# Peptides against a protein of PDB entry 4JHK: the designs that were tried, part 20

Target 1, 212 residues: chain A of PDB entry 4JHK
Amino acid sequence: EDYKIQSFDLETQKLLKTALKDPGSVDLEKVSSVIVDQSLKDQVFSREAGRICYTIVQAEAKQTNGSVFRRNLLNRLQQEFKAREETRKRSTQEWVCLVSFICNIFDYLKVNNMPMVALVHPVYDCLFRLAQSDALKNEEEVDCLVLQLHRIGDQLEKMNVQLMDELFNLLRDGFLLQEDLSSMGRLLLLEILEFRAGGWKLSDTAQKYYYS

## One batch from the design tools (peptide; aimed at target 1 A118)

Design b2_p9_5_s1 (made by RFdiffusion4, then SolubleMPNN; from b2_p9_5, 3 letters changed)
Fold by OpenDDE base, seed 3:
Structure b2_p9_5_s1 (fold): chain B 212 residues (1-212), chain A 9 residues (1-9)
Amino acid sequence: as target 1 above (212 residues)
Amino acid sequence: SPSWAEIVE
């Protein structure tokens, strides 16, 4: 299996590759820091980061029955989450990267093939923040919101349907009532509303309609 | 706020 880590220098690539195969031979705290740092500035990488993290977690568990990597990863992620409002004020890009990373960790970092319960509310908190009026008028935040709901909406709803209903009430209100939405933003909100209404599935015809 | 890492473990 190949992992997309070309954005790192050769030394770091070697470190990551070693962590994936022999986590006991590397500094897993350093590995986690490198992954988080890159995920917070590159939204595209955050998806791959989820896969990488899961693989390292599994490898460490198998090798030493340890959880050093996961602990360091989650501790750092929680720190970033706590500071999310400051991050948003400083940089919209960093904020959406943070949200994307948290959602991707939720998606990939399963425990016994189940989502980590500890991440459910943090994920919802991020999505609710993106659903506020000041965020909905920002195309970058709308893109992030819709992307995450496409990726993990069905899983997240299974964890708490009441919160999902509340979230989508906000999205419907934003779609219908908020005047400063961009044309693309409004289109994306409409699509995600239909996506959920269709059981978190999108037909090929609908996909072409919205994204072609 | 509880530690995410501790909840998982």
Scores: peptide ipSAE 0.509, ipTM 0.913, DockQ to the pose 0.825
OpenDDE base, seeds 1, 2, 4, 5: peptide ipSAE 0.503, 0.493, 0.509, 0.500; ipTM 0.913, 0.910, 0.919, 0.916

Design b2_p9_5_s2 (made by RFdiffusion4, then SolubleMPNN; from b2_p9_5, 4 letters changed)
Fold by OpenDDE base, seed 3:
Structure b2_p9_5_s2 (fold): chain B 212 residues (1-212), chain A 9 residues (1-9)
Amino acid sequence: as target 1 above (212 residues)
Amino acid sequence: SLSWAEIVE
């Protein structure tokens, strides 16, 4: 299987490839650090990072029954999460990258084929922050919010339907009442409202309407 | 209060 790691230099690519196949032969703390750093500045990479992380976790577990990589990854991620408000103030891009990465880790880094319960509230906290009025007026944040809900909304709802209801109440209010939403932002909010209402599925006709 | 890593392990 090929992984999209061309954005790294050749030395780092080699490091990552080795970690994927023989995690015991590399510094897994360094590997986790590299992945997190890149995920926090490249939103496109964040999804691929999820797959990479899962593969490394599985490989290490199989090879040594260890969890060094996962531990370092989650510790770093939690640190970034704790500082999320400062990150948002400093850079919207870094903030949405952080949210994307957390959501993708939630999506891919399953334990015993189940979502990590520890990430449920952190994910909701991020999404609720994106649903606030000051965030909804920013197209980059709206894009991030809607994208994550498309990817993990159904899984997240299964973990806590009450929080999902509360989140979508905010989104509906934003759609209906917030005057400084862009046309695209309003369209995206409408689409995600319909997406959930349809059981987290979108018909082919609806897809053409919103994304053609 | 608990680290994410500790909760998962």
Scores: peptide ipSAE 0.508, ipTM 0.912, DockQ to the pose 0.817
OpenDDE base, seeds 1, 2, 4, 5: peptide ipSAE 0.504, 0.496, 0.502, 0.504; ipTM 0.913, 0.911, 0.913, 0.916

Design b2_p9_5_s3 (made by RFdiffusion4, then SolubleMPNN; from b2_p9_5, 4 letters changed)
Fold by OpenDDE base, seed 1:
Structure b2_p9_5_s3 (fold): chain B 212 residues (1-212), chain A 9 residues (1-9)
Amino acid sequence: as target 1 above (212 residues)
Amino acid sequence: MPSWAEIVE
């Protein structure tokens, strides 16, 4: 199976592969740190890392009934989340990678086949931050916001419809009132409004119209 | 904030 770890050096790839198969034989704290570090640099990886993490979690649970990896992963992720404003100031790319990764973990790292309740508010906090005026004028942040809502919006709404309503009120206001919103940004916001209104689905034709 | 890890456990 392809876990898209080609961005790592060979030694780290070996470490990750071992973690996937025999997590008890590696330093799982180090593994978690490596995954988080790379997720902050590579958005493609950050969007895929959730699957890797889930596999490691399941492997460890099966092997030792332990949760060392998950605990370390979540601790590190929470640290990054707490420092998110500083990260955003330093690098928009790292910020959107962080959001992407958190959303990806929410999507993939389920417990008892359910999303982790602990991540609901953190995810919403990230999305609300992207919905602020200073972020909506940045197309990279708008892209991130819209992408995450496409991927996990339905799941998030099931967890808290009130917060989703509040979020989309902000997006609607941004669409209508944000003076420095680009034409593309405005188009993306309109699309995501339509996406939710359509039950978190769009026709193939509509999808191509907005994202071709 | 409560620990995410602790909430999951």
Scores: peptide ipSAE 0.506, ipTM 0.908, DockQ to the pose 0.766
OpenDDE base, seeds 2, 3, 4, 5: peptide ipSAE 0.500, 0.504, 0.499, 0.500; ipTM 0.897, 0.905, 0.907, 0.908

Design b2_p9_5_s4 (made by RFdiffusion4, then SolubleMPNN; from b2_p9_5, 4 letters changed)
Fold by OpenDDE base, seed 3:
Structure b2_p9_5_s4 (fold): chain B 212 residues (1-212), chain A 9 residues (1-9)
Amino acid sequence: as target 1 above (212 residues)
Amino acid sequence: SPTWAEIVE
């Protein structure tokens, strides 16, 4: 299986490839650090990073019954999460990358084929932050919010439907009442409202309407 | 409070 790691230098690519196949032969703390650093810079990479992380976790578990990589990954991620407000103030791009990465880890890094309960509230916290008025006026944040809900909304709702209801109440209010939303932002909010209402599924006709 | 890593392990 091929992984999208061409953005790294050749040495780092080799490191990652080795980690995927023989995690015991590399410094897994360093590997986790490299993945997190790149995920915080490149939102496109964040999804691939989730898949990569899962593979490394499984490989290490199988090889040594260890969890060094996962521990280091989660510790670093939690540190970034704690500093999320400062990150947002410093760089919107870094903030949405952080949210994307957390959501993708939630999506891919399953334990016994189940979501990590530890990440449920952190994910909701990020999404609620994106649903605030000051964030909804920023197209980059709206894009991030809607993208994550498309990817993991159904899973997240299964973990806590009450929080999802509260989140979508905010989104509906933003859609209806916030005057400084862009046309695209309003369109995206409408689409995601309909997406959830349809059981987290989008009809072919609706998809064509919104994304053609 | 426990770390995320501690909760998962």
Scores: peptide ipSAE 0.629, ipTM 0.952, DockQ to the pose 0.835
OpenDDE base, seeds 1, 2, 4, 5: peptide ipSAE 0.626, 0.622, 0.625, 0.625; ipTM 0.952, 0.951, 0.951, 0.951

Design b2_p9_6 (made by RFdiffusion4)
Pose (drawn by RFdiffusion4):
Structure b2_p9_6 (pose): chain A 212 residues (1-212), chain P 9 residues (1-9)
Amino acid sequence: as target 1 above (212 residues)
Amino acid sequence: SEPLWADLV
């Protein structure tokens, strides 16, 4: 019900609500463009845009059996994904928004009730980037890293365990060895090590230790 | 070159 589009221009809210019901009536290329655009600019929308994208993808399949929107969306995201390092230099905020959005799409948009394998390596590419020492010194990026691991970390490991293993080595390494990792960064990494070791769940006691 | 993600779906 709530796609979290309050950040949008009033005219665009109308465009988006229309695409949900009658995709054939709207420019799906323009629709996908305004969604990707806004997703890089607003944090709340970047972690929630998957809902509205899925609803539109299903609406098109139902109405016209088409997947034009899905296609424009994936190709636009691929372009942003390819430019990820440049975007990170320009704005950490935009970068973490891109990661959140890509990961939200991996979570919501399924292909025959299965995850899109097309996004497995790209998501790991993003999380490995966050695990680097120049990224871990920024609590903003560590927050982004652990958000994705909480949300889709389990699904991702099923698709590829080798990558998740090597990724968590970088997490342990940064935890023990890095000195400019902050107190909050340490709390976040420790919680995620326990989270994964526990089978991607938060124990009652960890809930008490880490969170208010 | 890398294929389009849409083509892989």

Design b2_p9_6_s1 (made by RFdiffusion4, then SolubleMPNN; from b2_p9_6 with A6S)
Fold by OpenDDE base, seed 3:
Structure b2_p9_6_s1 (fold): chain B 212 residues (1-212), chain A 9 residues (1-9)
Amino acid sequence: as target 1 above (212 residues)
Amino acid sequence: SEPLWSDLV
């Protein structure tokens, strides 16, 4: 399978490729660090990172029945999560990258084809933060929020429908009541409200309307 | 103490 790792230098690409096929032959702590570092800088990479991480986890489990990579990955991610408010203050871009990465790990890093329960509340915490008034006025944060809900909203709801209801109450209020919400932000919120109402699906007509 | 995510998998 082809993985999009062209953004890394050749040495790192080799490291990642080796980790994907023969994880026992590389430093998996280093591999996890490289993936996290890049994911926190590049939001586009975060989705690919999820797939890469899952493959490495599977390969290591098969090869040694180990979980060194996953442990290091989750430990680093938890550290970044704990510092999320400081990250947000420092850089909106880094903050949305962090959220994107956590959500993509939730999406791809399945255990026995199930989401990691440990990530449910952290993901919701991030999304709730993006749903606050001070975040909804920032288009970059709104983009991130809506994107993640499109990707993993249905899965998250299955894990905790009550939290999802509470989250969407905030989004509805933001859509209707927040004065400094941009026109594009309002459009995106409306779309995601309709997306959930439609069972986390968009009709072809609706998709054309919003994303022509 | 805060539990480690890695321990909760």
Scores: peptide ipSAE 0.635, ipTM 0.949, DockQ to the pose 0.806
OpenDDE base, seeds 1, 2, 4, 5: peptide ipSAE 0.632, 0.632, 0.632, 0.630; ipTM 0.948, 0.948, 0.948, 0.948

Design b2_p9_6_s2 (made by RFdiffusion4, then SolubleMPNN; from b2_p9_6 with A6S D7S)
Fold by OpenDDE base, seed 3:
Structure b2_p9_6_s2 (fold): chain B 212 residues (1-212), chain A 9 residues (1-9)
Amino acid sequence: as target 1 above (212 residues)
Amino acid sequence: SEPLWSSLV
């Protein structure tokens, strides 16, 4: 299996490759820090980061029955989450990268093939923040919100349907009532509303309608 | 105080 880590320098690539195969031979705290740092500035990488993290977690568990990598990863992520409002004020891009990364960790970092319960509320907190009026008028935040709901909405709903209902109430209100939405933002909200209504599935016809 | 995410896994 190939991992897309070309954005790192050669030394870091070697470090990551080694962590994937022989996690006991590297500094897993350093590995986690490198992954988090890159994920917070590159939203595209955050998806790959989820896969990488899961693989390292599994490799370490198999090799030493340890969880050093996961612990360091989650600790750093929690720190970033705590500072999320400051991050949002400083940089919208960093904020959406943070949300994307948290959601991707939720998606990929399964324990016994189940989501980590500890991440459910943090994920919802991020999505609810993106659903506020000040965020909905920002196309970059709307893009992030809709993307995450496409990726993990069905899983997240299974963890707490009441919160999902509340979230989508906000999205419907934003779609119908908020006047400063961009045309694209409004289109994306409509699409995600229909996506959930269809059981978190989108037909090929609908995909072409919204994204072609 | 908020619990550590790492302790809740």
Scores: peptide ipSAE 0.599, ipTM 0.942, DockQ to the pose 0.837
OpenDDE base, seeds 1, 2, 4, 5: peptide ipSAE 0.591, 0.596, 0.597, 0.596; ipTM 0.940, 0.941, 0.941, 0.941

Design b2_p9_6_s3 (made by RFdiffusion4, then SolubleMPNN; from b2_p9_6, 3 letters changed)
Fold by OpenDDE base, seed 3:
Structure b2_p9_6_s3 (fold): chain B 212 residues (1-212), chain A 9 residues (1-9)
Amino acid sequence: as target 1 above (212 residues)
Amino acid sequence: SEPPWSSLV
C-alpha cells in the first residue's frame, strides 16, 4: 500500500514509513504532531492523513496492544477543536483544514469498524458552524461543508439523524433565503440537498450535471 | 469541562 507523503522532507518520510510498519521503534508523539501540523495547512493531505493514522493505530495495537499514537493524536485534535473559532478568525484556510481533518479522522479512525462516538458531536459542531450565515457566504467554507457531507454524511446521519435533520434545515434555509450566496455556493448547496434526498448517493447523470 | 476524547475511545 502506498501513502502520499511526498510533501514531507526525506527524514520525516522515513519517520512516517517506519511508524506505519514498526510503530514501537519511533516517537509516536512526534509522529502524531507532524501529521496534525501538516493536516492543518494542507486540506488535500488531511484525507491521506486519516488513512495513515488508521494504519499506525492498527500497527501499534498489533505490535504492543498500545494506543499511544491515538491518544496523542486525539488530544492534539481536541486542542485545535477548542480553539476553532479563533482559528477561523485568523485564517479561513486553516479553519477548513481543521474541519477536513476532524472529518477524515472520523471517517478513517474506526474502532471495531465503528466510528468513535466521541467525535460525533465535534464533527456536527464544525458542520453547523459552516452552515451559519456568515460562513455560507464564503465559497471556501461552502466547499468544505459540501465535501465533508459527501464523504461522511451517511455515516454521521446514522450516529444522529436528528442533528442531521437540523443541519439540513439550515442548509435549505441558506439555499433559499440567503441573498449573498455565490452562484457556485448556491449550486453546491442544491447538490448536497439532492444528494441526501437520494440516500447519500449521486446518479451518474447527476454527477455529470453538477461536475462535468 | 469536556472530557478528553482519548478517554472516550
Scores: peptide ipSAE 0.593, ipTM 0.941, DockQ to the pose 0.857
OpenDDE base, seeds 1, 2, 4, 5: peptide ipSAE 0.590, 0.590, 0.591, 0.589; ipTM 0.941, 0.941, 0.941, 0.941

Design b2_p9_7 (made by RFdiffusion4)
Pose (drawn by RFdiffusion4):
Structure b2_p9_7 (pose): chain A 212 residues (1-212), chain P 9 residues (1-9)
Amino acid sequence: as target 1 above (212 residues)
Amino acid sequence: ELSWAEMVD
């Protein structure tokens, strides 16, 4: 019900609501473009855009059996994904938004009730980037890292365990060895180590220790 | 190389 599009221009809100019901009536290329654009600019939308993208993808399949929107969306995201390092230099905020959005799409947009394998390596590419020492010194990026691990960490490990293992080695390494990792960064990494070791769930006691 | 969309298709 709530796709979280309040950040949008009033005209665009109408465009988006229209695409949900009658995709054939709207420019799906323009629609995908305004969604990707906004997703890089607004944090709340970046972690929620997957809902509206899925609703539109299903609406098109139902109405016209087409997947043009899905296609434009994936190709536009692939372009942003390819330019991820440049975007990170320009704005940490945009970068964490890109990662949140890509991971939200991996969570929501399924292919025959299965995850899109096309996004497995790209998502790991993003999380490995966050696990690097130059990224971990920024609580903003650590927050982004652990948000994705909480949300799709489990699904990702099923698709590829080797990568999740090597990724968590970088987490342990940064935890023990890195000195400019902050107190909050340490709390966040410790919680995610316990989270994963516990089978991607938060224990009652960890809930008490880490969170208000 | 295939695009993400091409792989999904």

Design b2_p9_7_s1 (made by RFdiffusion4, then SolubleMPNN; from b2_p9_7, 3 letters changed)
Fold by OpenDDE base, seed 3:
Structure b2_p9_7_s1 (fold): chain B 212 residues (1-212), chain A 9 residues (1-9)
Amino acid sequence: as target 1 above (212 residues)
Amino acid sequence: ELSWAEIAE
């Protein structure tokens, strides 16, 4: 497969390509660090990072029945998660990158084709944070929230419908009651409310209406 | 507190 790693220097690209095919021949701790670092800087990369991580996990499991890469990846991610409030205060961009990366890891890093149970609450915690009033007034955070719900909302709901109901209660309240919500933010919230109501699907007509 | 990595094992 073709992986989008052109943003890295040639040496790092080689490292990643080797990790994808022969993980036992590279320093997997270094590989995980590189992926996390870039994912925390580039939200667009975070989705590709999910695919890359899953492939490396599969390759290592097949090659050595090991989980060195996954362990290092998750340890680093958990550290970043624990410091999420400080990250948010320092940089909204870094914060939304963190959320995006966690969500994409949840989406792609499946075990036996099942989501990692360990990530369910952390993902919800991030989304609940984005659903707070102080976050809903920031378009960058709203964009992130809506994007993640589009990508993994159906999966998250299957893991815990009660939390999803609570989350969407907050989103509804934000949509209806928050005065400083931008017009675009309100539109995005309305769309995601309808998206879930439609079984996490959007008709072609609705998609054209919101994303012309 | 359990680490995510440990839970995944």
Scores: peptide ipSAE 0.600, ipTM 0.948, DockQ to the pose 0.866
OpenDDE base, seeds 1, 2, 4, 5: peptide ipSAE 0.598, 0.596, 0.599, 0.598; ipTM 0.948, 0.947, 0.948, 0.948

Design b2_p9_7_s2 (made by RFdiffusion4, then SolubleMPNN; from b2_p9_7, 3 letters changed; failed a check: a repeat of another design)
Amino acid sequence: SLSWAEIVE

Design b2_p9_7_s3 (made by RFdiffusion4, then SolubleMPNN; from b2_p9_7, 4 letters changed)
Fold by OpenDDE base, seed 3:
Structure b2_p9_7_s3 (fold): chain B 212 residues (1-212), chain A 9 residues (1-9)
Amino acid sequence: as target 1 above (212 residues)
Amino acid sequence: SLTWAEIVE
C-alpha cells in the first residue's frame, strides 16, 4: 500500500517504510516516537498515522509475535493524555492534534478486529472536554470534536451508549443555550446531532446542505 | 494502576 509519509525527511521515510515491511530490522521505539511527534504537530497526519501504526503492529506480530511497537506507542500516548490539560493551556493546536491522534489510534489500531477497550474512556474523556463550554466557543476545538464523532462516534456508542448519551446532552445544551457559540460552531453541532439521530449517517441531501 | 499497554496485552 501507499502511505502518506512525504512530510518526513528521506531518512525517516526509509525508517518508516522498513518498519512497515520488516519491523524487526529497525528500532521500533524510535519509530513510535517519530510517529507520535509528528501526529502531535499535524492533525492531518494523525489519520494516516493510525493506518501506519496498525500495519506495523500487524507486521511485528506476524514476524516475531512481538508487541514492542504497540507498547511504546501506547505508553507515549498515555503520557500525553495524562498531560492533556497542560497541553490545552499551552496550545489549542497541539491539544486538538492529541485528541485527533488518540481517536485515530482507537479507530485503526484494532485487536482481533475489535476496538481497544483501554482507550474507550480516554477517548470519551477527550470528547467530554471538547464539549465543555470553554471549549465549544473555540472553533478549532469544535471542528475537532465534530470530526472525531463523525469518524468514530458509532464505534464509541457501541462500547458505551450511556456515555454517548451524556456527551450529546452536553452538545445539545451547547447548541441551544451557549451564547458565545459561533454561527459555524452552532451549525456543526446541529449537524452532528442530526448525524447521530440518523444512525450515524447523513443523506446526500443533508451532506450537500451542510458542506456545499 | 495498569498502563494502557498492559491492559491491551
Scores: peptide ipSAE 0.614, ipTM 0.948, DockQ to the pose 0.827
OpenDDE base, seeds 1, 2, 4, 5: peptide ipSAE 0.599, 0.606, 0.612, 0.609; ipTM 0.947, 0.947, 0.948, 0.948

Design b2_p9_7_s4 (made by RFdiffusion4, then SolubleMPNN; from b2_p9_7 with M7I D9E)
Fold by OpenDDE base, seed 5:
Structure b2_p9_7_s4 (fold): chain B 212 residues (1-212), chain A 9 residues (1-9)
Amino acid sequence: as target 1 above (212 residues)
Amino acid sequence: ELSWAEIVE
């Protein structure tokens, strides 16, 4: 399997490749740190990072029956989550990268083919934060919110439908009542409302309208 | 506060 790790220097690429094949021979704490650092800078990489992380977790489990990588990864992720408000204050870009990363970890890092229950509330907390009035006026945050809901909304709803209902109540209120929404932001909120209402699917006509 | 890692394990 090919992994997109060209953004790293050659030494780090070698480290990552070794971790994917022989995790017991590398410093898995360092590996996790490198992946998290890059994911917090590059939202596109965060999706690839999810696949990489899952592969390393599986490789370590098979090789040593260990979970050192996953433990270090989750510890670092939790630290970043705790500091999310400070991150948002410092940089909207870093904040949306953080949200994207945690959502992608939720999406890809399955345990026994199931989502990690520990991440359900943290993910919802991030999405609820993006649904607040001060965030909805920022197109970058709205983009992130809508993107994550497209990717993992159906999975999240299965884990807690009550929270999803509450979240979409906020989104509907934002769509209808918030005056300082951009035209694009309002359009994106409408789209995601329709997306869920349609069973987390878009018709071909709707897809063309919103993303032609 | 509970560790995410501990919850998963």
Scores: peptide ipSAE 0.570, ipTM 0.938, DockQ to the pose 0.818
OpenDDE base, seeds 1, 2, 3, 4: peptide ipSAE 0.547, 0.543, 0.548, 0.563; ipTM 0.925, 0.926, 0.927, 0.935

Design b2_p9_8 (made by RFdiffusion4)
Pose (drawn by RFdiffusion4):
Structure b2_p9_8 (pose): chain A 212 residues (1-212), chain P 9 residues (1-9)
Amino acid sequence: as target 1 above (212 residues)
Amino acid sequence: SSWADLVDE
């Protein structure tokens, strides 16, 4: 019900609500463009855009059996994904938004009730980037890292365990060895190590230790 | 191949 589009221009809100019901009536290329655009600019939308993207993808399949929107969306995201390092230099905020959005799409947009394998390596590419020492020194990026691991970390490991293992070695390494990792960064990494070791669930006691 | 290509296949 709530796609979280309050950040949008009033005209665009109408465009988006229309695409949900009658995709054939709207420019799906323009629709996908305004969604990707906004997703890089607004944090709440980047971590929720998957809902509206899925609703539109299903609406098109139902109405016209087409997947044009899905296509434009994936190709536009692939372009942003390819430019990820440049975007990170320009704005950490935009970069964490891109990661959040790509991961939200991996979570919501399924292919025959299965995850899109096309996004497995790209998502790991993003999370490995967050696990680097130059990224871990920024609580903003560590927050982004652990958000994705909480949300899709389990699904990702099923698709590829080797990568999740090597990724968590970088987490342990940064935890023990890095000195400019902050107190909050340490709390966040410790919680995610326990989270994964516990099978991707938060224990009652960890809930008490880490969170208000 | 693009992501969309892979998904469409």

Design b2_p9_8_s1 (made by RFdiffusion4, then SolubleMPNN; from b2_p9_8, 6 letters changed)
Fold by OpenDDE base, seed 1:
Structure b2_p9_8_s1 (fold): chain B 212 residues (1-212), chain A 9 residues (1-9)
Amino acid sequence: as target 1 above (212 residues)
Amino acid sequence: MTWAEIVES
């Protein structure tokens, strides 16, 4: 199976492959740190890392009934989340990578086949931050916001519809009232408004129209 | 509580 770890050096790839198969034989704190570090640099990886993490979690649970990896992963992730404003100030790319990764973990790292309730508010906090005026004028942040809502919006709404309503009120206001939105940004906001209104679905034609 | 603690509770 392809876990898209080609961006790592060979030694780290070996570490990750071992973690996937025999997590008890590696330093799982180090593994978690490596995954988080790379996720902050590479948005493609950050969008895919959830599957890797889930596999490691399941492998460890099966092997030792342990949760060392998950604990270390979540602790590191929470640290990054806490520092998110500083990260955003330093690097928009790292910020959107962080959001992407958190959303990816929410999407993939299920507990008893359910989303982690602990991540619901943190995810919403990230999305609300992206929905603020200073972020909406930045196409990179708008891209991230819209992408995450496409991927996990339906799941998030099931966890807290009130927060989703509040979020989309901000997006609608941004679409209608914010003067410094780019044409593309405005188009993306319109698309995501339509996406939710359509039950978190769009036709293939509509999808191509907005994202071609 | 940390995220990890919440998940483990």
Scores: peptide ipSAE 0.671, ipTM 0.963, DockQ to the pose 0.873
OpenDDE base, seeds 2, 3, 4, 5: peptide ipSAE 0.667, 0.666, 0.667, 0.669; ipTM 0.962, 0.962, 0.962, 0.962

Design b2_p9_8_s2 (made by RFdiffusion4, then SolubleMPNN; from b2_p9_8, 4 letters changed)
Fold by OpenDDE base, seed 4:
Structure b2_p9_8_s2 (fold): chain B 212 residues (1-212), chain A 9 residues (1-9)
Amino acid sequence: as target 1 above (212 residues)
Amino acid sequence: MSWADIVES
């Protein structure tokens, strides 16, 4: 099974592989730190890290009925979330990586086969920040926003439809009224509006039109 | 309340 850990050095890859199969034999705090650090630097990894995290959580639960990894992961993630505005000011890339990672954790780190309620508002907070005028003018942020909504929009809506309605009101306003959107940004907003309107589904034709 | 506390409660 490929967990997309090619970006790590060999020693770290070994650490992660061991954590996936025998979490009790490694420092799970260190593992969580490594995953978060890399997720903040590599958006490709941040999009896939949730699966890795979930596997480690399940492995630890089965092995020791413990939750050391999840506790450390969530604590670090919350710290990064609280500092999100400073992160955004420092690096747009790190900011969108953070959002991507939080959304990915929401997507994969299920509890009793349900999303963690604790992450619902934080995820929406991130998406609402991306929906502000100063963010919508940046294609990198628009891309992030649209990607997350494609991945977890349907799940988020199930958790809180009112917030989703409010979010999309902002997106519609941005699409219609904001003057400094790029052509691609405007196209992406239109696509995501249509995506939700279609029940969080796109036809093959529409998908090709917007992304090919 | 911390996210961890909520999830682990």
Scores: peptide ipSAE 0.658, ipTM 0.961, DockQ to the pose 0.815
OpenDDE base, seeds 1, 2, 3, 5: peptide ipSAE 0.657, 0.651, 0.654, 0.655; ipTM 0.961, 0.960, 0.960, 0.960

